# Peptides against a protein of PDB entry 5KEZ, part 89

Target 1, 320 residues: chain A of PDB entry 5KEZ
Amino acid sequence: NVAIYNPFRPWWERYQPVSYKLCTRSGNEDEFRNMVTRCNNVGVRIYVDAVINHMCGNAVSAGTSSTCGSYFNPGSRDFPAVPYSGWDFNDGKCKTGSGDIENYNDATQVRDCRLTGLLDLALEKDYVRSKIAEYMNHLIDIGVAGFRLDASKHMWPGDIKAILDKLHNLNSNWFPAGSKPFIYQEVIDLGGEPIKSSDYFGNGRVTEFKYGAKLGTVIRKWNGEKMSYLKNWGEGWGFVPSDRALVFVDNHDNQRGHGAGGASILTFWDARLYKMAVGFMLAHPYGFTRVMSSYRWPRQFQNGNDVNDWVGPPNNNGVI

## One batch from the design tools (peptide; made by RFdiffusion4, then SolubleMPNN)

Design b2_p15_8_s2 (from b2_p15_8, 11 letters changed)
Fold by OpenDDE base, seed 1:
Structure b2_p15_8_s2 (fold): chain B 320 residues (1-320), chain A 15 residues (1-15)
Amino acid sequence: as target 1 above (320 residues)
Amino acid sequence: SVDLEFHSRMFSRVK
């Protein structure tokens, strides 16, 4: 991914790829392979957060300022380490003046335009699908058990399906022959927008963002909500079917969020209430559960917003 | 939008 120095190595630089090489501030490929092997040997499975919707920001300076040292040029859409070129992006499909998503009520914009400046890959192209599949298959062959598909809301479900159809079976050293990778898709659907979680049910599980948002309001005792109302928690609250849901109290994004939706989210900063929420989630039989492991950073609020929400995970091991 | 509120990958903010 790109190396961002202002601010200094933020967490979100990890979501700006310039190659599919496995070398970041979290480690190199050998270290990753070692971890996957050790985990699999004791029954702990690894699921990779796969960033396949986009490459880095369109305004990042060209050069070799990346974790693996690969050259890239966002201005010319040149990513030779893949390789991608200008033919592999949706610039010509997006009809907005900025090239970014401007209206989330337009599903075509949401999927064909840039997410906050991130160069949008043309996933309709078999070449692009194949490059992504090669990346994911390399991980499968290493021994990962599946994937979180980042920014799935911004990809056409059919394009995702086409990529998934190219994937290998899981590594038979640890998984039964013929096993398929576990897939869950990040789709933010709180209602009110045209793209729905149900659009993606055919590809695998989907993140249910209503879960953490609503649970937060209940445990915070907002709007007269009561714990007793949680008896039919899940489908009874209008959430997606249990067998399609991946649920969580918070994630890396919304623990840094603000506004109406963000304010309800419980995090480790609210320790007591957060423990209650996580305990309830683990006890209640709805969806596939995910527990967050995060880190403390020096929060600094200005006008209700944390100006240090960019701070990345601690790193003192000298990894570039 | 929901995505702009939740996602912190705001490249334009750090330009």
Scores: peptide ipSAE 0.068, ipTM 0.792, DockQ to the pose 0.519
Fold by OpenDDE base, seed 2:
Parts: structure tokens; sequence; C-alpha cells
Structure b2_p15_8_s2 (fold): chain B 320 residues (1-320), chain A 15 residues (1-15)
């Protein structure tokens, strides 16, 4: 991915890929392979956050400022380490003046235009699908158990399906023969927009962002909400079917007040309420649960916003 | 929209 130095190595640089090389602030491919092996050997499975909707931001300077030193040029859409070129992006499909998503009520913009300037890959092309599948298959062959598909609402479900159809079975050294990768898709669906979580059920599980948002409201006792109202928690509250849901109290985005959920989201900063919410989630039989492991950072609020919400995990001068 | 208003990656465009 791109190496950003202003601000200094933010967490979100990870979501700006310039190659599919397994070479990041966390280590190189050999170190990753070693970690996967050690984890699998004790029954801990690895799921990779796969960024396949886009490459880096269009405004990032060209050069070799990346975690593996690969050259890239956002301006010319040149990513030779893949390789991608201008033919592999949706610049010509997106009809907005900016090239970015401008209206989330227009499903075609949401999928064909750039997410906040991130260069949008032409996932309709078999070449692009194959390059992504090769990346994911390499990970599968190393021994990962599955994937979180980042920014899934910004990809056509059929394009995702086409990629998934190219995937290998899981590594038989640790998984039963014929096992398929576990897939869950990040789709922000709080209602009110045309793209629905149900559009993606055919590909795997979907993140249920209503879960943390609503649970936070109840635990905080906002709007007269009571714990007793959680009697029919799950589908009874309008959530997706349990077998399609991946649920969580918070994620890295909304832990910072972004990415859906707003102020209702509970985090470790509110320790007592957070423990209540996480405990309830783990006890209640709805969805596949995900528990956050995060870190403290030096928050600085200005006009209600944390100006340090970019801060990544603890590191030694950029090295994790 | 939720994403336009709240997503932290908005900074990725300018940083």
Amino acid sequence: as target 1 above (320 residues)
Amino acid sequence: SVDLEFHSRMFSRVK
C-alpha cells in the first residue's frame, strides 16, 4: 500500500493498495506465512481484510513511496506491480463531474465511481477479476481461512461472485478437503439507500451495522430504550437473517465516529457500557460475532471531532 | 449519505 507520512503512517493507508504483494508495515510474505502456519497449528484461523474495490487515492503522488517499494502512478492509473493500467479502472464509466461518488441514492455511482477519490477498479473485466483472484488464491494457498471484502457495497454483487468463483478450496493441510473460504462482505446498510445487504447474500455473510447502532442506543438508554426491548433482538429488530449476519459492537471506522452508527456506537472508551454490550452480543444467539481488539490513541477533540482519528496502532517510528 | 458524511477514508483523498 501507499506509505503516507502526513499524517504520519495513518491506519487508513492500509486501504490504499498499489500492489497485491504481501509486504506491509506488519511484515513480509515469509513472516506472514509463518504467522498463518503457527496460528493454524493451534486452531486459530486467519481471515484477511481484502481491499479489492480500488487502488490508492487519485491524489497520491506518483513514485515508490509504498510499503514494498513498488512504483505506482495514480495520475496515469499505472500500477505495474499488478499490473494495472488506465484500461482497468472505471474512469470512463463514472459520469459524475468529480469522478467520485456524489449521490449515494444512485446505485450506479456507488459502484462505478470513486469512493472518496480511491481509484475504482473495473471489476467487470475478467482481467481485473483474475488479478484479484490470483491475490486471494495466493493467500488461500498460504492457509488463510477466508476474507472480509472491504467496500463491498461499492462493487456489483455479480462481479464479486465472479471473483469468488475463481477461488481455490482451502489448504488441506489444515482444513477438510473441499472446504471453501469463509466470506463476509462489508456493506453499510442502515436503510434509506438503494443498495441493500440482501443484494450480497449470495456471496456470503454481510456486516450488520444496525446491530451496533441499535444496541448502543439501548445500552445508553437513549430515547427511552430499555434492555427488556431486546427480547426479540435479531431478525425481530429488522436485522438480516442470522445466517447471513456478521455482528459487532464497533469496528475501526465507527470506533472513530465514522463509517455508520454515529454517536450511539459503544467503544472501549466507555468501558462499562461496552462490556455490557459485548457480553450481551456473545450471549445472544444471533449472527456470527466479531470482537474488537483495538488500542488507545491520543484523542484531540475540536468542535466535536477527533483530529487524531487517523492514528494507527502502536508502532516504532512507523514499524509495527 | 452515511458514507459521504462519516467515513474516515475521506481524508485519504487529500492526505
Scores: peptide ipSAE 0.067, ipTM 0.799, DockQ to the pose 0.585
Fold by OpenDDE base, seed 4:
Structure b2_p15_8_s2 (fold): chain B 320 residues (1-320), chain A 15 residues (1-15)
Amino acid sequence: as target 1 above (320 residues)
Amino acid sequence: SVDLEFHSRMFSRVK
């Protein structure tokens, strides 16, 4: 991914890929292989946050300032380490003046235009699908168990399916023969917009952002909400079917005040309430649970915004 | 749009 130095190595640089090489702030491919092996050997499975909707931002300077040293040129859509070129992006398909998503009520924009400037891959192309599949298959062959698909809302479900159809079975050294990768898709659906979580059920599980948002209001006793109302928690609250739900109290985005849920989202900053929420989540049978592991950072609020929301995990001069 | 707010985090990702 792009190496960002201003601010200094933010967490979100991970979401600006320039290649599918497995060398990042966390280590190289050999180290990753070693980690996956060691984890698998004790029954701990690895799920990769796969950024496949886009490459880096359109305004990032060209060069070799990347975690693996790969050259890239956003201006010309040149990512030779893949390789991608101008043919592999939706520049001509997006019809907005800015090239970015401008209206989330337009599903076509949401999927064909750039997510806040991130170069949008033409996932309709078999070439692009294959390059992504190759990346994911490399990980599968290493021994990962599945994937979180970042920004799935911004990809056509059929394109995702086409990629998934190219995926290998899981590595038989650790998984039963014929096992398929576990897929969960990040889709923010709180209602009111055309893209629905159900559009993605065919590909795997979907993040249920209503979960954390609603649980937060209940635990906080907002709007007269009571714990007793959780008796029909899950589908009874209008959430997606349990077998399609990936549930969580918070994630890295809404933990920082962004994304779905707003102020209702409970985080480790509210330790007691957070523990209650997480405990409830783990005790309740609804959905597949994900527990957040985060860190403290020096929050600095200016005009209601944390100017340090970019701060990544504890690191040694950028190395995690 | 509601999601524009929800995805405001992404603005920092391209800065």
Scores: peptide ipSAE 0.095, ipTM 0.808, DockQ to the pose 0.570; fails the geometry check
Fold by OpenDDE base, seed 5:
Structure b2_p15_8_s2 (fold): chain B 320 residues (1-320), chain A 15 residues (1-15)
Amino acid sequence: as target 1 above (320 residues)
Amino acid sequence: SVDLEFHSRMFSRVK
């Protein structure tokens, strides 16, 4: 991914890929392979956060400022380490003036335009699908158990399916023969927008952002909501089917205060309530649960916004 | 739009 130094190595640089090389601040490919092996050997499975909707931001300077030193040129859509070129992006398909998503009520914009300037890959192209599948298959062959598909809302479900159909079975050194990768798709669906979580059920599980939002409201005792109302928690609350749901109290986006779910989202900043929510989540059978492991950062609110929401995980002068 | 508000705040991801 891009290496950003202003601000200093923000967390979100991880979501600006310039290649599919396994070289990041977390380590190189050999180290990753070693980690996966060690984890698998003790029954801990690895699920990769796969950023496949886009490459880096269109405004990032060209060069070799990346975690693996790969050259890239956002301006010309040149990512030779893949390789991608201008033909592999949706610039011509997006019809907005900015090239960015401007209206989330327009599903075509959401899928075909850039997410906040992130260069949008033309996932309709078999070439692009194949390059992504190769990346994911490499990880599968290393021994990962599955994937979180980042920004799935911004990809056409059929394109995702086409990629998934190219995936190998899991590594038989650790998984039963014929095992398929576990897929969960990040789709923000709180209602009111045309793109629905159900659009993605065919590809795997989806994130249920209503879960954390509603649970937060209940635990916080907002709007007169009571714990007793959780008797029909899950589908009874309008959530996606349990077997399609990946549930969580918070994630890295919404724990920063203005993500999907808003202020209702419970985080470690509200430790007691957070533990209550997480405990409830783990005790309740609805959905596949995900527990957040994050970090404290020096929050600094200005006009209701944390100006330090970019701060990445604890590091030693950029080294994690 | 909830997502628009969220993503507008997170524009710094690319900026």
Scores: peptide ipSAE 0.102, ipTM 0.810, DockQ to the pose 0.614; fails the geometry check

Design b2_p15_8_s3 (from b2_p15_8, 12 letters changed)
Fold by OpenDDE base, seed 2:
Structure b2_p15_8_s3 (fold): chain B 320 residues (1-320), chain A 15 residues (1-15)
Amino acid sequence: as target 1 above (320 residues)
Amino acid sequence: STDLEFHNRTFSRVK
C-alpha cells in the first residue's frame, strides 16, 4: 500500500493498495506465512481484510513511496506491480463531474465512481477479476480461512460473485477437503439508500451496522430505550437474517466517532457501557460475532472532531 | 446516519 507520511503512517493507508504483494508495515510474506501456520496449528484461523474495490487515492503522488517499494502512478493509473493500467479503472464509466461518488441514492455512482477519491477498479473486466482472484488464491493457498471484503457496497454483487467463483478451496493441511473460504462483506446499510445488504446475501455474510448503532442507543438509554426492549433482538429489530449477519459493537471506522451508526456507537473509551454491549453481543444468539481489539491514541477534539482520528496502531517509527 | 452522511463528515479513508 501507499506509505503516507503526512499525517505520519495513518491507519487508513492500509486501505490504499498499490500492489497485491504481501509486504507491508506489518511484515513480509514469509513472516505472514509463518504467522498463518502458527495460528492454524492451534486452531486460530486468519481472515484477511481484502481491499479489492480500488487502488490508492487519485491524488497520491507517483513514485515508490509504498510499503514494498513498488512504483505506482495514480495520475496515469499505472500500477505495474499488478499490473494495472488506465484500462482497468472505471474513470470513463463514472459520469459525475468530480469522478467521485456524489449521490449515494444513485446506485450506479456508488458502484462505478470513486469512493472518496480512491481509484475505482473495473471489476466487470475478467482481467481485473483474475488479478484479484490470484491475490486471494495466494492467500488461500498460504492457509487463510476467508476474507472480509472491504467496500463491498461499492462493488456490483455479480462482480464479487465472479471473483469468488475463481477461488480455490481452503488449504487441506488445516481444513477439510473441499472447504470454501469464509466470506463476509462490508456493506453499510442503515436504510434509506437504494443499495441493500440483501443484494449481497448470495456471496456470503454481510456486516450488520444497525446492530452496533441500535445497541449503542439502548445501552446509552437514549430516547427512552430500555434493555428490556432487546427481548426480540436480531431479526425482530429489522436486522438481516442471523445466518447472513456478521455483528459487532464497533469497528475501526465508527470507533473514531463519525462512522456508520453515529455517536451511538460504543467503544472502549466508554469502558463500562462497552463491556455491557460486548457481553450482551456474545451472550445473545444472533449473527456471527466479531470482537474489536484496538488501542488508545491521543485524541484531540476540535469543534467536536478528533483531529487525530488518523492515528494507527502503536508502532516504532512506522513499523508495527 | 447514512453512508452519504458518513462520507460527508470529517472522517474519510483519504484524509
Scores: peptide ipSAE 0.044, ipTM 0.776, DockQ to the pose 0.427
Fold by OpenDDE base, seed 1:
Structure b2_p15_8_s3 (fold): chain B 320 residues (1-320), chain A 15 residues (1-15)
Amino acid sequence: as target 1 above (320 residues)
Amino acid sequence: STDLEFHNRTFSRVK
């Protein structure tokens, strides 16, 4: 991915790819392969956060400032390490003046325009689908069990399906022959927008963001909410079907919401209430559960906003 | 712009 130095190596640089090389501040490919093997050998499966909707930001300077040293040029849409060129992006499909998503009530903008400046890949092209599938298949062959598809809301469900149809079966060294990768898709659907979680049910599970938001209000005793109301928690609260839901109390994004991004969200900063919420989630039979593992950073609030919400995970292993 | 900014906007607009 691109190496950002201002601020210094933020967490979100990991979501700005310039290649599909397994070479980041988290480790190199050999270290990753070693981890996957060790985990599989004790029954712990690995699911990769796959960033396949986009490449890096359009305003990032061209050069070799990346975690694996690969050259890239956002201005010319040149990513030779893949390779991608100007033909592989949705610049011509997006009709907004800025090239970014401007109206989230327009599904075509949400899917064909740039997400906050991130160069939007033309997933309708078989070439692009194949390059992504090659990346994911390499991971499958290493021994991963499946994927979180980042920014699925911004990809057409049919394009996702086309990519998934190109995927190998899981590695038979650890999985039964013919096993398929576990897929869950990050779709932020809190209502009020045209793109719905149900659009993606055919591809796999979907993140249920209403879960953490509503559970937070209940645990915090906001708006007269009571724990007794959780008796029919799940579909009874209007959430997606249990067999399509991946649920969580918080994630890396809304953990940094600090009011503006969702004040109801409980995090490790609210230790007691967070333990209650996580305990309830693990005990209640709804959805596929995910428990957050994060880190402390030096929060500094100015006007209700944490100016250090960019701080990435601790790293002292010498990997650039 | 960042991914976090997008998510913050999404949460804020559904309030």
Scores: peptide ipSAE 0.038, ipTM 0.753, DockQ to the pose 0.091
Fold by OpenDDE base, seed 4:
Structure b2_p15_8_s3 (fold): chain B 320 residues (1-320), chain A 15 residues (1-15)
Amino acid sequence: as target 1 above (320 residues)
Amino acid sequence: STDLEFHNRTFSRVK
């Protein structure tokens, strides 16, 4: 991915890929292989946060400032380490003036335009699908158990399906023969937009962002909400079917005080309430649970916004 | 607006 130095190596640089090489702030491919092997050998499975909707930001300077040293040129859509070129992006398909998503009530914009300037891959193309599948298959062959598909809301479900159809079975060294990768898709569906979580049920589980948002509201006792109302927690609250739900109290985005769920989201900063929420989540049978492991950072609020919301996990001069 | 900005709100539960 792009190496960002201003601010200094933010967490979100991870979500600006320039190649599918497995060399990042966390280590190289050999180290990753080693970790996956060691984890699998003790029954710990690895799920990769796969950034396949886009490459890096359109405004990032061309060069070799990347975690693996690969050259890239966002301006010309040149990512030779893949390789991608201008043919592999949705520049011509997006009809907005900026090239970015401008209206989230327009599903075509949401999927064909750039997410906050991130160069949007033309996932309708078999070439692009295959390059992504190759990346994911490489990981599968290493021994990962599945994937979180980042920004799935911004990809056409059919394109995702086409990629998933290209995936190998899981590595038989650790998984039963014929096992399929576990897929959960990040789709922010809190209602009010045309894109629905149900659009993605055919591909795998979907993040249920209503879960953390509503649970936070209840535990915070906002608007007269009571814990007793959780008696029919899950589908009874309008959430997706349990077998399609990936549930969580918070994630890296909404943990930063804004985004899906807003201020209702409970985080480790509110330790007691957070423990209650996580405990409830783990005790309740609804959905597949994900527990957040985060970190403290030096929050600095200016005009209600944390100017340090970019801060990544503890690191040594950028190396995690 | 961005997705984060658009969803920077609290929603009521579905009854």
Scores: peptide ipSAE 0.034, ipTM 0.700, DockQ to the pose 0.093
Fold by OpenDDE base, seed 3:
Structure b2_p15_8_s3 (fold): chain B 320 residues (1-320), chain A 15 residues (1-15)
Amino acid sequence: as target 1 above (320 residues)
Amino acid sequence: STDLEFHNRTFSRVK
C-alpha cells in the first residue's frame, strides 16, 4: 500500500493499495506465512481484510513511496505491480463532475464512482476479477480461512460473486477437503439509502452496523431504552437474518466516529459500558460475533472531531 | 478524504 507521511503513517494507508504484494508495515510475505501457519496449528484461523474495490487515492503522488517499494502512478492509473492501467478503472463510467461519489441515493454512483477519491476498479472486467482472484487465491493457498471484503457497498454484488466463483478451496493442510473461504462483506446499511445489505446475502455474511449502533443506545440508556427491550434482539429489531449477520460493538472506523450515528458506538474508551456490550454480544446467539482489539491514541477534539483519528497502532517509526 | 470520513458520513446521515 501507499506509505503516507502526512499525517505520519496513518492506519488508513492500509486501505490504499498499490499492489497485491504481501509486504506491509506488519512484515513481509514470509513472516505472514509463518504467522498463518503458527495460528492454524493452534486452531486460530486468519481472515484477511481484502481491499479489492479500489487502489490508492487519486491525489497521491506518483513514485515508489509504498510499503513494498512498488512504483505506482495514480494520475495515469498505472499500477505495474499488478498490473493495472487506465483501462482497469471506472473513470469512464462515473458520470459525476468530480469523479467521486456525490450522491449516495444514486446506487450507480456508489458503485461506479470513486469512494473519497480512491481509484475505483472496473470489477465488471474479467481481467480485474482475475487479478483480484489471484491475490485472494494466493492467500487461500497460504492458509487463510476467509475474507472481509472491504467497501462491498461500493461493488456490484454480481461482480463480487464473479470473483468468489474463482476462489480455491481452503488449504487441506488445515481445513477439510472442499472447504470454502468464509466471506463477510462490509456493507454499511443503516437504512435510508438504495443499497441494501440484502443485496449481498448471496455472497456471504454482511456487517450489521445497526447492531453496535442500537446496542450502544440501549447500554447508554439513551431515549429511555432499557435492557429489557433486548428480549427480541436480532431480527426483532429489524436486523438482517442471523445467518447473514456479522455483528460487532465497534470497528476501527466507528470507534473514531463523529456525528449523530457515531456517538452511540461504545468503545474501550468507555470501558465499563463497553465490557457490558461485548459481554452481551458474546452471550447472545444472534449473528457471527467479532471482537475489536484496538489501542489508545492521543485524542484531540476540535469542533466535535478528533483531529488525531488518523493515528495508527503503536509503531517504531512506521513499522508495526 | 479517508475511509473513516466516509463511514462517519454514513452514520451521520442515517441516524
Scores: peptide ipSAE 0.039, ipTM 0.759, DockQ to the pose 0.092

